# Peptides against a protein of PDB entry 6RGO, part 78

Target 1, 392 residues: chain A of PDB entry 6RGO
Amino acid sequence: MALKLLGFNQDATCFSVISSNKGVTIYNCDPFGKCFELEKSTSNDEELDFLVEMLFSTSLIAVVDKTIGASKRKKLKIVNTKRKATICELTFPHEIMDVIMNRKIICVVLKSDQIFVYDISCMKLLRTIDVRGEKLKSTSKFRNSEAVGDIGVRVSLSTDNNSILCYSSYSKSDKENAPLNDIVVFDALKCIQINVLPAVHQSNIVCIACSPDGMLMATASEKGTIIRVFKTIDTENDEPILVNEFRRGSRPSRISEMKFNHDNTLLACVGESDTIHIFALPVTTTEADANEDDTLQQSSHSLSSSINGLQYISKGLANRFGKIIVSKIPTQSQQRHVAYIKIPENAKYRIGFPKDTTNTIHICGEDGNYLVYSIPRNEVGPCTLVKSNTFD

## One batch from the design tools (peptide)

Design b1_p23_2_s4 (made by RFdiffusion4, then SolubleMPNN; from b1_p23_2, 10 letters changed)
Fold by OpenDDE base, seed 2:
Structure b1_p23_2_s4 (fold): chain B 392 residues (1-392), chain A 23 residues (1-23)
Amino acid sequence: as target 1 above (392 residues)
Amino acid sequence: SEKLKEFQKLLEEAYKELEELEK
């Protein structure tokens, strides 16, 4: 059967899939099994398309039926899975492109480059963010260039109660085709813009991940060769703080999903490549516990040595783009993955990090595999397969 | 009004489920 992956929930306890014959199925990860099924409303052999966002492993889901007719694509249904009942239905002026939630907030992204922010507790609209409107205010000359192809506003929301929303925005360039290469950091609860990270890539941002606590953000462009990690809230001299720059690869490849683990020590990425990459983040020691003298001199020595070679290419391109944040990190500081998972070529995979095991990653494929891997701590290498299940 | 009360009740059920999963 053709499977389409919808992804993991916020804590990787469940994942959702579309089956062409059945409709939407939600699987529990442990114990592995079906926990919910939403039957297709139509007997037609039409290709099923849905958005499904879960409130963790609860009975509350948000569903958008994108399969048939322009009217359904504009409707968000809130469903109780235990009762199999629609508890709320919202209709939008434009097609829904994405839905994200946490305990406090639902964000709905429209094809119009609008983000609708709701208080989940009452489904009250808190804010409409008009990403095009901000573009039009900055440049009086913007033609209504429809976003060409798959290029739209990308969003990520912190899974905690702080509800930090990161979204891609158009650069203030006078060019008719200004890229979606700015990031806005937004407090979704207070409805306040916290930060703006200008020109974080040279091309459109196609993937964003917010950390669970909302303190970090990862970004990737259409090239998918470089991943940048920033602080979301903190600034240095009113400039954004770039924490890490990771190199996924030398060849262009689209990144479809990135996720932080629960303690912000790992960042995983997946996409069109045969490899899931896992990067290590520096443990931000909060300065607070500097007082207790415990002398655990764990020897941080060894990994300094071998990256001599790639000096040459960096000099020429820096001069033309103004204060791009990118200029402060030497290209020599680009870190590689610490771990990886090989996946079948052309199989779409999704990733999730469970809460209870910071060195475990959950993955699922459109090939019908649900896999649990252990991430090596002290060595650079492949992840070890711990558990496997199949689904249909 | 009634639909909002029904939604609130079902959301309270989901929050209770969430609190039971965090223990």
Scores: peptide ipSAE 0.288, ipTM 0.863, DockQ to the pose 0.758
Fold by OpenDDE base, seed 1:
Structure b1_p23_2_s4 (fold): chain B 392 residues (1-392), chain A 23 residues (1-23)
Amino acid sequence: as target 1 above (392 residues)
Amino acid sequence: SEKLKEFQKLLEEAYKELEELEK
């Protein structure tokens, strides 16, 4: 049976899958088991396609049936899983491409490059962001929408109540074919633009992750070789702060998903490669903990050479990417480690970080595996498998 | 509307479920 992964919820307590025979199934992670099933509306052997966004582990889900007909692809249903009932239905002018949610906000991304921002408490429209209209105001040039292929607006929302929305936007370049390589940071509650990060990649952005607290974001282009981490709100001399630059690999490979852990110490990425990568982020020591004289003996020697190579690349690229102030990556001696998980070739996986265990990652595959891994501390190496389950 | 009251009630039920899971 063909499984299609929809992904984990915000806190990685549940994940959603499409089963070709059953429709949408939601699994609980611990205790592991099926918690909800949405039956397919059609008897046809058509490939099922859905969007499902959960409000954490609650009975509230947003669902878009994309399987059949242009009309269904424009409808968002809010469903109570306990009652198996549709509570609310919204219809949009264009196909729904993505739906993201937290406790306060629902964002609906359309194929028209529009983002509809709703107050979840009353389903009131707070804002329509027109990413094309914003470009047109800046560049005076109409782009024919059909020529952009599968590269639409990407979004990520903080899981906290601050509701920081990061989205890809078109660069202000006079080129008719300007890439989606700008990032806008938006307060979704106040409906205010906070920041704009110009030209964060040379090509279109295909993946964005916001940190749970909304203070960091990660970006990847269609090349998927470099991941950049920025501050969302903070600026230095009115310029964006680049906190980290990670190399996923030397070969181009699409990144499908990235996630931060709950404390912003780890960034995971997954995609078309045989490897999930987990990057260590520098702990921003808030000035308060400077007093514990913990003489962590620097076992200094051997791992220094590979890390130094990444620092040298940053200095040369900073000059070419104009005004992005590479914040002085504090030469704090915390050796940035990279952990990894090997996955089957051509298997699509999704990732999630549980709230309560900052060094644990949940993964699930279209191969029917749900896996829990422990992430090594302060060393480069493989993750350790802790728990495994199967689903159909 | 009656539908909005039902939606609000079900959202409040989901928020209570969330608060119970965070304890």
Scores: peptide ipSAE 0.267, ipTM 0.857, DockQ to the pose 0.823
Fold by OpenDDE base, seed 5:
Structure b1_p23_2_s4 (fold): chain B 392 residues (1-392), chain A 23 residues (1-23)
Amino acid sequence: as target 1 above (392 residues)
Amino acid sequence: SEKLKEFQKLLEEAYKELEELEK
């Protein structure tokens, strides 16, 4: 049967899949098992497509039926899984491309490059963000080109109550074909733009991850060779702070998903390659509690010595066009993965980090595998398989 | 509306579930 992965929830306690015969299925990770099923509404052999966003492991989910030919592609349903009932329906002017939520807000991304921000507590619209802006509306004919691949606005939301929204934006270049290579950081609760990171990649951004606390973001372009990690809020001399630059590989490969673990010590990425890469982030030890136990310092020094080469290259060279160019970290100081997982070629995988076990990663594949891996702490190498389950 | 009251009730149920999962 053809499975399509929808992904993990915010804390990796559940994941969702589309089964061609059954519709949407949600699995619990521990204990492993099917916890919800949304029946296929159509008897037709149409390829099912859905968006499902979970509110953690609660009975509340957001669902979009994206099946081709369905008028429902513009309709968000809020569903109670226990009652199997639609609680709320919202209809949008354009096709829904993505839905993301936390405890406070729902963000709905449209094919029109609009982001609708809702207060989840009352489903009140807080803001409509128009990523194209007013000037680009006049010149950009709707990309009726079905052929321009899935280059839309990308979003990520902090899982905390601060509700930091990171989204890709068009560079302010007067070029009709401006790339989606800027990042905007937005306080989704206050509806305030906090920061703008211009031209963080040379090509369109295809993947963004916000940290759970909203203090970090990771970005990848269509090339998927370099991942950049930035501070979201903090700036140095009005310039974006590049914290890390990771090299996934030398060959171009699309990254489909990135996630931080819950303590911001790890960043995982997955995509079209045979390898999930896990990168270590420098722990910003606040200088304050450096007092007591000298003994744990020795093991951290071996990883920290490779991190000391990340000078805060806050030197955004303003080019002659007033664009901040994020300085490239020299290739020799580009960090590699600290851990990896080999996955089958051509299998799509999704990743999740559980809250309570910062060195554990959950993965699931369109091959029907749910796998739990332990991430090595003190060595560069493969992750260890801890648990495996299968689903249909 | 009755639908809004039902939504609020079901959302409050989901928030209680969330608070129980965070303890």
Scores: peptide ipSAE 0.331, ipTM 0.880, DockQ to the pose 0.725
Fold by OpenDDE base, seed 3:
Structure b1_p23_2_s4 (fold): chain B 392 residues (1-392), chain A 23 residues (1-23)
Amino acid sequence: as target 1 above (392 residues)
Amino acid sequence: SEKLKEFQKLLEEAYKELEELEK
């Protein structure tokens, strides 16, 4: 049967899939089993498409029916899984492209390049972000919505209560076809723009991940060869905003998903390649626990000295000229993966990091496999399979 | 609206479920 993966929840305790026969199914990871099913409303052999965003492992889900021909692609439903009831329905002016949530915020991304930010506690609209409207104050025509394929606004939200929203924006270049290669950092609770990172890649950004605490973000372009990691906030220290540059590979390959682990020590990526890559991040020691683990620090110091990069001056609205050093990190200082998982060619996979085990990764495939891997600590190599389950 | 009160009640039920899972 054709499975379509929707992904893991915020803490990788559940994952959701579309089954061609059943509709939407949610699985619990431990103990492994089916915990919820949303049955098909129609008996038609139409290819099902859905967005499902879970509030962790709770009874609350956001659902969008994206099935072709369905008049429902503009409707967000909030569903209680225990009661099998729709509690709230919101209708948008345009098709919903993405939905992301945490304990405080729901973000809804539209095909119009608008982001609607809601307070989840009352479903009150806090902000409408118009990613195109910031560009249209310059003479450039709207991208005709028909001709631009899979390239739209990408978003990621911190899983914590700080609710840091990272989104892709259009560069201020006078070119009619300006790429989505800027990143905006936004406090979704206060409705304040924190930072703007201009031209973080040469081409459109297609994948963004925010760290659980909102302190880091990772970005990948349509080339998917380089992953960049940035601080979300300008530190008072003259430290570069670009903290890491990772090389996934030499060949172009789309990255579909990236995730940080819960302690910001690992970044995983998955996409169209036969390999999930896991990268080690330098532990940003907050000053307190400087004592014991000397071994990982040696790799971070060598990167700081070679960052003689081009200083881009971002004009933030509030007089702080942040110098964004997008250095060409020399190709020699581009870190490789520390661990990897081989996956079947042409199988789409999703990734998640469980909260309690920082060296464990959950993966699920359109091949019907749910797999738990242990990440090696002391060696560069393959992850070890710990648990395997199947679903249909 | 009554639907918003029901939503808030179900959100509070979900937050309690979350607090029980974080223990």
Scores: peptide ipSAE 0.329, ipTM 0.876, DockQ to the pose 0.838

## One batch from the design tools (peptide)

Design b1_p24_1 (made by RFdiffusion4)
Fold by OpenDDE base, seed 2:
Structure b1_p24_1 (fold): chain B 392 residues (1-392), chain A 24 residues (1-24)
Amino acid sequence: as target 1 above (392 residues)
Amino acid sequence: SVENEATEEQLEEFKELYEEEMEE
């Protein structure tokens, strides 16, 4: 059967898939098994396409039927999985491209480059963000820049209650085809723009990941060779703080998903390549106040590998035109993966980090494999397979 | 149905279920 992966939930306790014959199925990760099945409403041999966003391991899911020819591509359904009933139905003016949620917020991304932000507790609309309208205000020209193909607004939301929304926006370039290469950081609860990261890549941003706490953001362009990690909220002299620049590879390859682990120590990426890459982030030592007393000599051999190469990339050339050019980290300072997983080249995979185990990654494939890997701590190398299950 | 708004009845059932699922 053709499987299509929808992805993991926020804490990687569940994942969702589309089966061509069954419809939407949700699997629990541990113990492994089916939790929910949404039966196919139509006997038609049409290729099923759905968006499904889970609210953690709860009985609440957001569902969009994206099947071709379906008038339902503009409808968001909130479904109770225990009752197998649609509780709420919202209709949008345009096709739904993405849905993302946490315990506080639902964000609905439309083909119109609009983001509808809802308070989940009452399904009340808090804000409509018009990314095209923002571009039009900046360029003073009504440009029908239909995004050609899969290029659209990308979003990521923090999984915590702070509800930090990161989204791609159009650069202020007077060019007809201004790329979606700016990032806006938005407080979804307060409905306030916190930060703007201009021109974080040279081409359109195709993948964004927010950290669970909303303090970090990772970005990748259409080229998918470089991943950049920024602070979301913090700025230095009104300039964006680039924390890391990672090299996924030398060859262009689309990144489809990125995820931080729950303690912000790891960033994983997956896409069209035969390899899931895992990068180490610097542990932000919170300066724990040096309270004097407790002599516990736990000789944590800090492998002080001399990452002396945090050259604070000096003062960006504030070019006279107010464009913050994110200074390219010298290619020599680009960090590589610390761990990897080999996957089949023709199988799409999704990734998730479980909350309870910071050195474990969950992956699932359209090949019907659910796999749990252990991430090496002290060496650069392959991840070790810990558990494997199959689904259909 | 107004575009982008749920019915009051749908919102009541949603609220009850959301409160139950967030207290667990």
Scores: peptide ipSAE 0.148, ipTM 0.782, DockQ to the pose 0.577
Fold by OpenDDE base, seed 5:
Structure b1_p24_1 (fold): chain B 392 residues (1-392), chain A 24 residues (1-24)
Amino acid sequence: as target 1 above (392 residues)
Amino acid sequence: SVENEATEEQLEEFKELYEEEMEE
């Protein structure tokens, strides 16, 4: 059967899949098992396509049927999984490209490069963000959406109640073909733009991850060779703070998903490569708790001392056009993965970090495997398989 | 249906369910 992965929920307690025969299925991770199924509305042998966003482990899910007709692709359904009923239906002017939520906010991304931000408690529209802005509307010859492939606005939302929204934006270049290489940081609750990170990559951003607390973001371009981690809110001299630059590989490969763990100590990435990469983030030791016993610090300090020297204060070289160019960390000082998972070639995988076990990662594949791995912290090496289950 | 708006009935049912699921 053809499986299509939809992904994990915010805390990796559940994951969703499309089964070509059954429709949308939700699995619980522990205990492992099927907890919900949304049956196909049609008997047609059409390739199923859905967006499904879960609200943690609650009975509330957002569903978009992308399979049949332009009208359904514009409809967001809120479904109660306990009742198997649609409790709310919103219709949008354009096709829905993505849906992301937390306990406070739902964000709907349209093919028009608009983001609709709702208060989830009452489904009230708080803000419409036009990522193209008014200036690009005048030059909007509708890029024939066929020739611009999977390049659209990317979003990530913090899983906490701070509701920090990170999204890709078009660079302020007078070029008709401006890349989606800026990042905007937005407080979704207050509806305020907090920060703008200009030209964080040379090409379009294809993947963004926000940390659970909204204090960090990770970005990857179409090349997928370098991942950059920035502070979201904090700035130094009105310049973006680059915390890390990770090298996934030397060869271009698309990154489909990135996730932070719940304590911001790890960043995982997955995509078209045979390898999930896990990177260690510097622990910001707040100076305050440095009072207790010096003896165990020697082993952690050797890794941290090499990291502290890599406060590349990206003195944004203002190019001749006044744009901040994020300084590239020299290739020799680019951090590699600390851990990895080998996955089957051509299998799409999704990743999730459970809340209570920061050294554990959940993965699921279109091959029908749900796998739990332990992440080594003290050595560079493969993750250890802890649990495995199969789904259909 | 207005674009980007739910019905009052859908919003009431949604609110009740959201309150129930957020108190757990």
Scores: peptide ipSAE 0.175, ipTM 0.798, DockQ to the pose 0.593
Fold by OpenDDE base, seed 4:
Structure b1_p24_1 (fold): chain B 392 residues (1-392), chain A 24 residues (1-24)
Amino acid sequence: as target 1 above (392 residues)
Amino acid sequence: SVENEATEEQLEEFKELYEEEMEE
């Protein structure tokens, strides 16, 4: 049977899949089992296509049926999984490409490169972001979106209540074919643009991950060879702060998903390659005001990995054209993975980080495997398989 | 139906359920 992965929820307590015979199934991770099933509305042998976004482990899910007809592809349904009922239906002017939510916000991404931002508590539209709007004021030519199937606005939302939205935007280049290689950081609650990271890659951004707290963002381009991690809000001399540059590989390979763990110490990536890569992030010491008292010497055994020379090359080389070229970290300072998981080459995988275990990663495959791995912290190496389950 | 807006009835049922699921 063909499985299609929809992904993990925000805290990796559940994952969703499309089964060709059953429809949408949601699995609980621990204890492992089916927690919800949305039956296929049509007996036709048509390939099922759905978007499903879960609100953590709650009974609330956002569903878009993309299987049949242009009308359904424009409908967002909020479904109560306990009642098996659609409680809310929103219709959009264009096909829904993505849906992301947290406890405060729903973001709906359209094929028109619009992002609709809703307050989830009342399903009120807070903002329509027209990612083309800045460009459409300059270029009347709608790219006929037919031929370039996979290139659209990418979004990621913080899982916290701060609701930091990161989205890909078109570079302000007068070129009709400007890439989606800028990032906008947006406060989804206040509906304010916080930051703009120009030209973070040379090609279109195809994957974005926001950290759970919204303080970090990871980006990958169509090349998928380099992952960049930026601060979202903080700037240095009005320039974007590049925290890390990771090398996934030497060969181009699409990254389909990236995720931070809950403490921002790890970044995982998955895609078309046979390998999930896990990168270590520097511990961002938030200078929490050290009120004097409790000398709990957490002996952080400093892995004295000689991470010498990450010179913050905050040298925004403003090129002669006022473009902040994010200074390419020299290829020599590009960090490799600290851990990896081998996966079947022909199976798509999704990743999730559980909240309670920062050294654990959940993965699920279209091969019907749900796997829990332990991530080594003190050595570079393979992850250790801790749990294995199968689903259909 | 206004495009991109829910009905009042849908919004009431949604609010009730959202409150129930967010108080847990």
Scores: peptide ipSAE 0.180, ipTM 0.797, DockQ to the pose 0.573
Fold by OpenDDE base, seed 1:
Structure b1_p24_1 (fold): chain B 392 residues (1-392), chain A 24 residues (1-24)
Amino acid sequence: as target 1 above (392 residues)
Amino acid sequence: SVENEATEEQLEEFKELYEEEMEE
C-alpha cells in the first residue's frame, strides 16, 4: 500500500500517515501503536492528500482534505479524536497550503500567500497577514498565481507559549519575479512584527524551522546546500545575527523538513537525499562558570580539512549583500560535531525530537519504518539505532 | 457559515474541550 507521511507532532510523541486504503492514521511513539484512524470518506481510487496538525498528545487535531477534485481544500476541520467528531469547521477563500499550531495559536497558510492567525482558545481571528500585499505597496503587478509552482509562503511557529511565527516574504526588489528570500519574525499573540531578515538566501526559501523557545530560526533555499541559523529577536546594530552556517552537501537537494531539539543544541534536516544530517549548535554558555582549568586536549586532527571551505564562502557573501554582520563565528567553534542517519534512496522521511531525551531522534518513513536513533555528542559519525517498529 | 469564522455553537463546544485538554 502507498503510505504518505504527514509528520510528527510538536513533542514527537505521535506521528501521522495517510494510507491509500484507510485514510489518516495517527500512531503513538511510546508505547508504539495506533491511537486514531480517520476513515476515507470517498470510495474513489483518487490519491489521498491531507494536512493533519496535532495539538501535542491531546485529542485535538486540525484536518484539511487536500484530495484533488475535493471542494474541501478550503476547509479546516478541528476534530476531537476521542469523540470522532468535527467540533469546528472554517472555510477559507483560497486553498489551504499549511496549518501549524501550538497551545495558543493556529496559523493557516493559503495559496493566496495569506496567513490567518487565530487564538486557539476561542478560534478568534487575530490577524490576516497578506505577504503579497506587503510587496504590492512597492509594485502593482500581481504574479499570475498559476506560474507559482511548489514555491509558496513557508511558515514555522515556536512550540512554546511565546508563539514566535517565522514566515518567508518577498524581497522589496522592483523585479516582477522577486524571490521569497526575506524572513519576517512575528509575535503571533501580540500581532506585532518583531524583525525582518532581508535576503537570507539568493533563491526562494523552501524550508524554515523555529526553535521550541522561538529564539533561533533555521532556513534553507531551493538549493538545499547551505542551512543558515539566525537569532529571531536579537539584532546587532539593527542587523540580523547569523549564529550558524551549515553545509548539508555539495549537490543541490531539496530539504523538506528541519527541526531543533528541545535545548537548541541540535538541528536535524531531512529531504530528497539518502541522508538525515544532524548539526551541533554551539551551546551559548552564559559567561558565568567558565573557570579556566579544564584544558582537555581533545585530539583536534581529522576534521580541519572540510571546515576550511566554509570560511571562503562567508567572506564573499558579506561583500555582496551588505553588512550582514556575520559576527566572526569564532574560528575556534568550528569543531561542529555532525551526526547522520542513512535512509533508503527516494524514501521520504520525517523527523522529530522527543522532549525528555535531547540526544535521541525519532524518524518515520513512507517505507513503513518508525525508528529511534541515539545521537553521538562527542564524535562525528553515524547515529546508533535504539528502537525499530513497523506500521501499515 | 461566515468565511473564516466558526459558529457560536462550534466555538462554545471547542472552548469547553480546549479548557479540559489544557487543564490536564
Scores: peptide ipSAE 0.148, ipTM 0.777, DockQ to the pose 0.583

